# Peptides against a protein of PDB entry 5FRP: the designs that were tried, part 76

Target 1, 225 residues: chain A of PDB entry 5FRP
Amino acid sequence: VEWTESIPQIIATREDISKELNQALAKTFIDSDPRVRRTSVMIFNKVPVTEIWKNITNKAIYTSLLHLAREKHKEVRELCINTMAKFYSNSLNEIERTYQNKEIWEIIDTIPSTLYNLYYINDLNINEQVDSVIFEYLLPFEPDNDKRVHRLLTVLSHFDKKAFTSFFAFNARQIKISFAISKYIDFSKFLNNQESMSSSQGPIVMNKYNQTLQWLASGLSDSTK

## One batch from the design tools (peptide; made by RFdiffusion4, then SolubleMPNN)

Design b2_p16_4_s3 (from b2_p16_4, 12 letters changed)
Fold by OpenDDE base, seed 5:
Structure b2_p16_4_s3 (fold): chain B 225 residues (1-225), chain A 16 residues (1-16)
Amino acid sequence: as target 1 above (225 residues)
Amino acid sequence: DKEIELLKRRLSGGHL
């Protein structure tokens, strides 16, 4: 507790995280112990984004963070995915692009592609998490149209071909989900009407209701896994 | 707490 409290304090108190500390931190992201990797990722959650950019200057740390998105250890992977998405959003909001931080920005700008590329793993848990962080951090609700468009263009401007394909597939899936939910509601309303349920259409609508429900459920991960 | 202590040890070992 004291040193993780001390690392934010060390990061907060030492303006110059020594080259040595950056090198040591870089090693912790690739440590064989998942607890060490987890703790390393947590630094990005505990330290303000401005302080991270100021003190963590070793590009290898950022590259290693992004690599953990494909971590075998589920907890570390999940933490990393949330962390990098949040860090990306915070960086866009709070960090200016300068000549000095250009190399780090080149890495950070790949976070959207890194996340969208996770859909190719074809894991329902990962898909749900990526969906979540997209809506929360990458493309959050923004009432200002210009800001919303600018954010979208920023995200898309660094996509590779695979990320674009994944992006289009994601959007198509969201439309389908929305349509299915709408149908589910309509079918539910119909079935809740006793006259409608007793009609010749009752069994037909019940079947469609069940099919819609099954389709919606098939896209959801098992909460127990 | 244990994870932080472990991280400390790893970081300290990297300085030696």
Scores: peptide ipSAE 0.054, ipTM 0.708, DockQ to the pose 0.015; fails the geometry check
Fold by OpenDDE base, seed 2:
Structure b2_p16_4_s3 (fold): chain B 225 residues (1-225), chain A 16 residues (1-16)
Amino acid sequence: as target 1 above (225 residues)
Amino acid sequence: DKEIELLKRRLSGGHL
């Protein structure tokens, strides 16, 4: 923690050291050791977003961060996905778009597309994580209509075609999940009534209840894997 | 933290 916190301080004190440090840091994102890559990603979690933008000026670092979303090493990949989503959200909230940071923003603005494109890997663990970071960081619940619309438009404005397709599929899936949950509740209410359970419909509803549960469960990752 | 030390070594080695 102390060393990661020292990086911004070192960069802030000397511009020459800053460039060298940025170059060195860029290499760590592609290091053969996953622990080095993990530690590099953690910089984005441990350092305030404003300090990251100020001190990390090498665009290759940001590009490399985004590439780690498809990393073979599970822990590094998972960390990267959470990190980039959070970093995106924090950047939108705290970083002004300027001429000087335009090139970095061009990369950061691709984070939503990068994340939505992970659905095409067709991995349940990845899908669950992407679902999670979408609700937590990309498109969080916002009761203010103007803020909600603005965030949505910002996220969508840089989508590639594949990301749009994934976005629509995601939303359609959420509707289906909502409907299934509603059915689950209705079936549960029915089954909790003794008279209803003893009726001719009891076994039928029990079967539908089980099917609904199985369907809901099939969309979830195996927490044991 | 071993990971931080490893990163320090990699960063220092990149300066050589």
Scores: peptide ipSAE 0.052, ipTM 0.705, DockQ to the pose 0.016
Fold by OpenDDE base, seed 4:
Structure b2_p16_4_s3 (fold): chain B 225 residues (1-225), chain A 16 residues (1-16)
Amino acid sequence: as target 1 above (225 residues)
Amino acid sequence: DKEIELLKRRLSGGHL
């Protein structure tokens, strides 16, 4: 932990070392050892966003970070997905757009699209994770309408066509899930009433309850995998 | 800790 946090400090002390360190760090993101890749990703989690932007100037590092979202190693991938989403959010909140950082922003602005494109892998675990990071980092709950809309527009402004499609599909799914949950609750309330259960509607509602539950469950990954 | 040390080694050695 301490060493990872020291990387920005090391970079800040010497410009010459900074370039070399950036080059070396870029290589670690593509290292054959998943532990090396994992540790590299963790830099973005452990180091303040302002320090990352200040000290990590090699574009290849950011590009490689985004690429790890699709890597085979589950742990690294999951870490990467969470990391890039968080980093995106933190960057939006803390980093100003300047002429000097424009090129890095061009990469960072693709994070939402990168994440939404993960839905095309059609992996339930990935889907769940992407769902999670969307709600937590990309489009967090914001009570201020103007801020919420601004964030939304920012996220969407760099979407490719596939990301837009995924976005709409995601939203449609969320509506369906919400509706199903509502029905589940209603059916549960009905079934918890003994008089209702003993009625002619009891078996019918029970069946609908089971179907609703099955539908809800079918969208969830196996937690054991 | 082991991962950090490994990263240090990779960063210092410049070798993949």
Scores: peptide ipSAE 0.054, ipTM 0.714, DockQ to the pose 0.017
Fold by OpenDDE base, seed 3:
Structure b2_p16_4_s3 (fold): chain B 225 residues (1-225), chain A 16 residues (1-16)
Amino acid sequence: as target 1 above (225 residues)
Amino acid sequence: DKEIELLKRRLSGGHL
């Protein structure tokens, strides 16, 4: 932990050492050992966002971070997806756009597109994780309308065509899920009422309840896999 | 700890 936290300090000392360290760090993101890749990703979680932006100037590191979202090693991939989403959100909140950091921002601004493009893998675990990080980091609940709209526009402003398609599909799915949950609640309330359950509508509602549950469950990953 | 040490080795090896 202390070493990872020391990386920004080391980078800040000498320009030559900083360059070498950045180059070395870039190599660790593509190391054959998944533990090395994992540790490299953790730098973005353990080091404050402001220090990352200040000291990690090699754009290849950021590009490599984004590429790990599609790597084969599950743990590293999952960590990477969470890390990049959080890093994106923190960057939007804490990092000003300057001429000096423009090239890095060009990469960071692609994080939303990178995440939405993961839906094309058609993996339920990945889909669930992407859903989660969207609500947690990309498009979090914001009661202020202006801030909410601004965040949305920022996220969408760098979407590629595929990401837009995924975005619309995601939103459509969320509406359907919301509706299904509402129905589930209504059916559950109905079935919990003994008089209602014993009525002629009882079996019909039970069937609809089961169908709703099945539909909801079909969209969930097996946590044991 | 082992991961950090491994990373240190990779970073040091990149300076050589």
Scores: peptide ipSAE 0.053, ipTM 0.706, DockQ to the pose 0.015

Design b2_p16_4_s4 (from b2_p16_4, 12 letters changed)
Fold by OpenDDE base, seed 3:
Structure b2_p16_4_s4 (fold): chain B 225 residues (1-225), chain A 16 residues (1-16)
Amino acid sequence: as target 1 above (225 residues)
Amino acid sequence: DIEIERLKRRLSGGHL
């Protein structure tokens, strides 16, 4: 009987501890020390997505995470961008939408828009990183058409006007890159044929090949950076 | 940061 009477106090203490932990964690995201902010972001990388959703219930933490995408400290910013993109993808894959987590989902659903809006900073490093996380986490290669369309619609469903504009610009660039790659392949095939290379078109194709390579080299974000 | 490590351990349910 005495043990049963202690359970409500233990539960209350755990709830209080959980609340205190959430409040403490929320403060760490806005700490003046970038090391503290970095460590806070790393929680989202080290803890499984299901456990994060279960234990981190303070919406301010998620809002603060998104804000760090524009962090002045490069390392923290880069970590945050990767973290939030991955977290978004993992959440879509593993977390069901419920009434209880609705408020958190409302924040998480803005991650794609937040990321696409980073293109307006006009920083090459940020642009490259955003390109990377789009392909890795937001819109990964999906051979199933229905899944691919569903993911795309999910990503777009919460875009602001600026994000849409950025999205269209990004896609237009990708189409151009794809076309250039196609041309590169065609030119390469042509030039690999000795008869074609010796023809009157040989020098013309060689010039176009070189121009295409130069354009690709200038436009292809170094996938290694 | 000892507090963050404590938080991580608590959030991971001891599985870290």
Scores: peptide ipSAE 0.100, ipTM 0.770, DockQ to the pose 0.017
Fold by OpenDDE base, seed 2:
Parts: sequence; C-alpha cells; structure tokens
Structure b2_p16_4_s4 (fold): chain B 225 residues (1-225), chain A 16 residues (1-16)
Amino acid sequence: as target 1 above (225 residues)
Amino acid sequence: DIEIERLKRRLSGGHL
C-alpha cells in the first residue's frame, strides 16, 4: 500500500525533473558561447534516438536545433547539419508516430526541407555537406525498391516549394557529374594508349580531359577553407 | 559544461 502511494509522487517528481531539464536544455541551444551550443547538439549524437524522444519533450529544443543549421559559427553549423540529418534518419527507422509525439514529428518532418534550403545560401562547403548528408542519411542507398520508394515519398511529402526546386537541381547536377565522370574515364583510357596519344587527336583529348577535371573540381569545396 | 554533462548523464541513463 505504501509503495503504491509513493508512485504518483515519484512520477510527479520525474515529470518535474524532466520539465526543468528540458527548460534548461532549451536555453543552452541559444547560449552566446558556441561551446555550449556545440555540447547541446552533441546530446543528439551521443544519446540514443529512442531516449531523446522519450526525455526531450520541449518542442523548442527541436526548433532551435534546426535553426543552428544556419548559425554563424562554422563548427557548430556543420555539426548541426550532420546531427539533424542523422537524427531524422534514425527517427524514421526507430520512432513510431503517435498522438503524443505528433507535435515533435511536425518539426522533425521539416528537416529535409531545412537541409535542401541550405543550397540557396550558395556556399560550396555547405553544398558539399548537404550532398553528403543526403546520400548518407536522407536518401541512402537502399537495394530494396519498396523501402527506397517509401523513404523517398516520406522525404518529399513535407517539402516546401523551395526544397522541391533544390531537389530537382540536385538530381540534375548528379546526372551531369555522372556524365562528366564517364567522359573522364573515356579520355583517360584514350590517353593511356600510346598510339592514341601520339595521334593528331592526342592534344585535343588532353584538353578535354583537363576541362573535365576542372569542371569536376569546381563543384567541390576548397578543403583549405 | 558541468550542467550539460549532468544533463547528458540523465538522458543516457548513466551510460554517458
């Protein structure tokens, strides 16, 4: 009997502790110190997704996480982009949609749009990172056709107009890159043949080879910046 | 930093 009477108090205490914790955590995402913001983002990387959904109930935390994708501090921004993409993928795989978590899902479902909208910043480093997280987390390689289609439809179902535009532009760019790589391979094969290299076409193909390499390289960020 | 570490420990169930 005494144990049963203590349960409501324990639950209430846990709720209070959880609420206070959530309120404190929400403040850390907007802290002036980038180290504090970084540490806050790292919670989403270090804690299992199921525990995050269970214990982080303040929607402002998730909204704040998404806003950090456009933060001025490069390291925090980059960490945030990777973190939110991974968190999105893990959430899709491990978290069921319920009435209780609906408001959080409404925020999480905007992660793909948030990421694709980063292309409009027109920063090569950001673009490269977004490309990377798309292939790693949002639309990973999946040999199962049904799973692949389902994931694609899920990602697209919450796109805004700008995200759709970026999506099509991204896909068009990937096709162009694929074609350029194919040309690079063909030119490399030609130039590796001594008879072909010594022909009148040798210098022409060498020029095209260099142009193709330059084009491919221009789409990549400077690793030194 | 200490408060965030305490938060991490609470969220991870002590595994962090």
Scores: peptide ipSAE 0.102, ipTM 0.777, DockQ to the pose 0.018
Fold by OpenDDE base, seed 1:
Structure b2_p16_4_s4 (fold): chain B 225 residues (1-225), chain A 16 residues (1-16)
Amino acid sequence: as target 1 above (225 residues)
Amino acid sequence: DIEIERLKRRLSGGHL
């Protein structure tokens, strides 16, 4: 743990990170101690993306990072998911594609697929986290149409079949959620009107309101779990 | 473990 904690500082101060350092770092990502794995993931959060690409040249490190998205330890997994999504976004914004970094980009370009494939685990906490990182890092709101389309095409260009399926399912779910929220608002407005509540439609709308709320709530994870 | 120790030695400039 202590050794891995020193790596961000070393990367920041030394440009001559040796093959040996990369090999040692690669081992920390598969360490049996979740604290060691956590610290290894944190390197990608503490070190600027440009320095990571410059100094971490062992492709096994990036592959191992992506694998942690499915590990058993919840804290490490959650950290990894956020870290890899952010790292992907930062890489797209700051790192040029060259012949020399092609092999690393081939791995990094699989991050969107890796994330979308987490929906198949069918865990509500994971789903919420993936939803969050999609909107924050993968497909953020972009007012420029050309940039938005380019980002979308970049994300989709490396999808496997499963990721595409998840992508379409996600979008379909978002449409349903949006519709449900709109209905919730309409029902709420109706129920807040005394004349409407006293009408024959009052009980019917109340029932629909409750059904809508239940449906919306069923898609949310228990914050206590 | 041995490689980590070697790395520590190299990073410490031989002072560890």
Scores: peptide ipSAE 0.020, ipTM 0.618, DockQ to the pose 0.011
Fold by OpenDDE base, seed 4:
Structure b2_p16_4_s4 (fold): chain B 225 residues (1-225), chain A 16 residues (1-16)
Amino acid sequence: as target 1 above (225 residues)
Amino acid sequence: DIEIERLKRRLSGGHL
């Protein structure tokens, strides 16, 4: 743990990291101690993306990072999912594709697919987190249409079949959620009107309101778990 | 755009 905790500082201060250090770091990602794995993931959060790409040249590290998305330890998994999504986004924005970094990019380009494949685990907590990182990092709001489309195409270009299926399912779900929210708002407005509430439609709308809420809530994880 | 072309190829190949 202590050794791994020192790595961010080393990376920040040194122009190059030795092969041995990379090999040692690779081992920390598969360490039996979740704290070591966590600390390893945190390197990607503490070190600028440009420095990561410069100094971490062992592809096994990146592969191992991606594997932690399916980590059994919840905290490590959650950290990894956020980290890899952010790292992907930062890499797209800041790292040029070169011949030298091609092999690493081949791994990094699988991050979107890796994330979308997490939906198949059918865990609500994971689903919510993946939803979050998609909107925050993978496909963030971009007012420029060309940039937005380019990002989308970049993300999709490396999808496997399962990721594509998940992507379409996700989008379909989002549309449904949007409509449900709209209905919720409409019903809420209706119910907030005393005259409307007292009308013959009052009980009917109340029922629809409750159904809508229940449907919306059913897609949410228990935040206490 | 290389990524667009890659996507086109993958989308076309998925229907085969």
Scores: peptide ipSAE 0.000, ipTM 0.341, DockQ to the pose 0.032

Design b2_p16_5_s1 (from b2_p16_5, 7 letters changed)
Fold by OpenDDE base, seed 1:
Structure b2_p16_5_s1 (fold): chain B 225 residues (1-225), chain A 16 residues (1-16)
Amino acid sequence: as target 1 above (225 residues)
Amino acid sequence: MIFPTSLIKKALEELK
């Protein structure tokens, strides 16, 4: 009987500890030391998604995570962008939507919009990373048409106006890149043919080839920066 | 305030 009577207190104590832990964790995401912020982000990579959803219930933590996508510290920002994209994908795959976790889902559902909005920073490194996480985590290749459409609709359903604009711009850019690559290949084939290269078209194609390369290169970030 | 990832992970596991 005494044991049974102690159970509510134990549960209450555990909840209190959980609350305190969440509060303490929330502070680490806004710590002045980038190493602390990095460590906090890494929790989302090291702890299973199901355990995170279960034990991290303070919505401020998730909001803070998303905010770090615009972090000044490059390493922390890059880690955060990758982490939140992966976390989004894992959440969609493993976490059910319930009444109890609705508030957290409302935040998590904004991750795609948050990521697409990073294009407005107009940083080539950020753009490259966002491109990467879109293809890897947000809109991965899916051979099943129904699943593919469902994922797309899920991603788009929470877009703000800016995110939609960014989405369309992204797609347009991808088409242009694809076309440029196709031209590059065609020009390369032409230039590798001795008869074609010796023709009157040789210099013209060479010029187009160089222009195509320049255009493609202009969209790439410098890995040294 | 610094919370090592290992400590946080452990704490989260204990809260199961």
Scores: peptide ipSAE 0.023, ipTM 0.591, DockQ to the pose 0.016
Fold by OpenDDE base, seed 5:
Structure b2_p16_5_s1 (fold): chain B 225 residues (1-225), chain A 16 residues (1-16)
Amino acid sequence: as target 1 above (225 residues)
Amino acid sequence: MIFPTSLIKKALEELK
């Protein structure tokens, strides 16, 4: 743990990280101690993306990072999912594609597929997190239409069949959620009107309101877990 | 952010 905690400082101070250091760092990502794995993932959060690409040249480190998305340890997994999504976005924004970094980009370009494939685990907590990182990092709000389309094309260009399926399902679900929220608002407005509530439609709308609320709640993870 | 089907289709066509 202590050694791994020192790595961000080393990366920040040294322009050329030795092959041996890269190999040692690669081992920390697969360490049996979740604290070590966590600390290893945190390197990607503490060090600027440009410095990571410059100094971390062992492809095994990137592959191992992606593998941690399916980590059994919840905290490490959640950290990894956020980290890899952010790293992907930052890389797209700040790192040029060159012949020298091609092999690393081949791995990084699989991050979207890796994340979308997590939906197949069918875990509400994971689904919620994946939803979040998609909106925040993979396909963030972009007012420029050309940039938005370009980002979408970049993400889709590396999808496997499973990722495409998940992508379509995601969009379909978001539309349904949006519709449900709209209905929830409409029902709430109706129920807040005393005349409407006292009408024959009052009980009917109340039932629909409850059904809508239940449906929305069923798609959300338990905050206590 | 939700991408409309039309945009998705366009994107897929551009990837061919």
Scores: peptide ipSAE 0.023, ipTM 0.538, DockQ to the pose 0.031
Fold by OpenDDE base, seed 3:
Formats: sequence, structure tokens, C-alpha cells
Structure b2_p16_5_s1 (fold): chain B 225 residues (1-225), chain A 16 residues (1-16)
Amino acid sequence: as target 1 above (225 residues)
Amino acid sequence: MIFPTSLIKKALEELK
């Protein structure tokens, strides 16, 4: 743990780190102690993305990071999911694709698939977290249409079959949620009007309103399976 | 964020 905690400072102060250091760091990601694994993941949070790409050249480190998305230890898994999503986004924004870093990019480009495939676990907590990181890091809100399309193309270009299926299910769910919210607003407006509420449609709309609320409360984190 | 079917189709076509 103590050794791993020193790595961010070493990366920040040294121009290059040795092959041996990379190999040692790779071992920490598969350590039996979850505290060691957690500390290893935190390196990606504490060190600038440009320095990570420059100094961490062992592919096993990145592969191991992605593997931790399915970690049994909940805290480590949750940290990893957030970390890898953020790292993906930062890499897209700050790291140029070159011949030298192509092998690392091949791994990093699988992060979206890795995340979308987590929906098949059918765990509500995981689903909620994946939803969050999609909106925050993978497909963030972007007012520029060309930028949105470009990001979407980038994300989709490396999807496996399961990720595509999950993506379509995700979008379908989002459309349904949007529709439900719209209806909720409409029903609320209707019910807030005393004349409308006292009409023959009042009880019908109230029922639909309650159904909509129930759906929104229970279905937002449904699995894409 | 919602990506409409039309946008998804366009994106998929561009990936071919």
C-alpha cells in the first residue's frame, strides 16, 4: 500500500519510469488486498491523464483496470467504474492517437463496451452507476451537434455485439423516461386546474398520474437485459 | 441525453 501510494509523486517528478516499475505496478492491480487494488485505481485519479499515458506503458495495467469493473469488492468496483469512465473521457479530450500508443488505445477504446456490458449483470446499483457515468463521461451533454455525433461515433466504433444491444435498449429506455416525464408534467398541469380535476376526466387522469409516478420510481434503473 | 433512431442509423452507416 505504501509503495503504491508513492507512485503518483514518482510519475509527477520523473520523466520516465522503468519497465520494472510498470511490472510492479501491474501486480498491485491484482493484489489479494482490496486496499492495494483501491490505491492502484486511485493513481488514475491523482495523476494527470497525459502523465499516465506517458509513463504507464504496461498494457496489463490497463487491462487489469478494466477487469476491476466486475470486481466482487463493491467499493473497489464502484471506484473503478467511475475512474475508467473518466479516464476514457479525458483520454479522448487530451491524448492524440499515435502509432506509439495504438496498443493502449485498443484497450481504452473497449471501455464503453465494458461499461455497457455491465447492464447484463442486472444489478440495480451497478445500473445506476453506469447510467451516471454514461451521462457524465461517455456521452456528456454537448450543445454542438457535430461534436455530439463525433463522440457517438467514437463510442460506437468499438462496440461488441452485446454493447450494441445494450446501447439500443438504453436509448429506448431513455425515450420512455422522457415520455413519462412529459406525461407527468401534463397530468400535473391538468390536476392543478380545479375545473379539470372536478371533471369526468379527473379520476382517470389521477390514475394515470399515479401509474406514471410508480413507473418512474421503479423503472429508472431497470436492466437493459 | 437521448439519441434518436435517425441519428443512430446515420452513425451506424458512417461506421461501415
Scores: peptide ipSAE 0.022, ipTM 0.518, DockQ to the pose 0.034
Fold by OpenDDE base, seed 4:
Structure b2_p16_5_s1 (fold): chain B 225 residues (1-225), chain A 16 residues (1-16)
Amino acid sequence: as target 1 above (225 residues)
Amino acid sequence: MIFPTSLIKKALEELK
């Protein structure tokens, strides 16, 4: 743990990390101690993306990072999911594709598929997190239509079949959620009007409101678990 | 943020 904790500083101060250091770092990602794995993931959060790409040249490190998205330890998994999504976004924004970094990009380009494939685990907590990182990092809000489309194409270009299926399901769900929210707002407005509430439609709208709320809530993870 | 179906379709067409 202590050794791994020192790595961010080393990467920040040294221009060239030795092959041996890369090999040692690769081992920390598969360490039996979750704390070691966590610390390893945190390197990607603490070190600028440009320095990561420069100094971490062992492809096994990146592959191992992606594998942690499915690990059993919840905290490490959650950290990994956020980290890899952010790293993907930062890489797209800051790292040029070159011949020298091609092999690493081949791994990094699988991050979207890796994330979308997590939906198949059918865990509400994981689903919520994946939803979050998609909106925050993979497909962030971009007012420029061309940039937005380009990002979308980039993300989709490396999808496997399962990821595509998840992508479509995700989008369909988003539309449904949007519609439900719209209804929720409409019902809320209706119910907040005393005249409307006292009308014959009052009880009917109340029922629909409750159903809509229940539906929306059912898609959310229990914050206590 | 919802990606409009139209954008998705356009993106898919460009991938082909």
Scores: peptide ipSAE 0.020, ipTM 0.538, DockQ to the pose 0.033

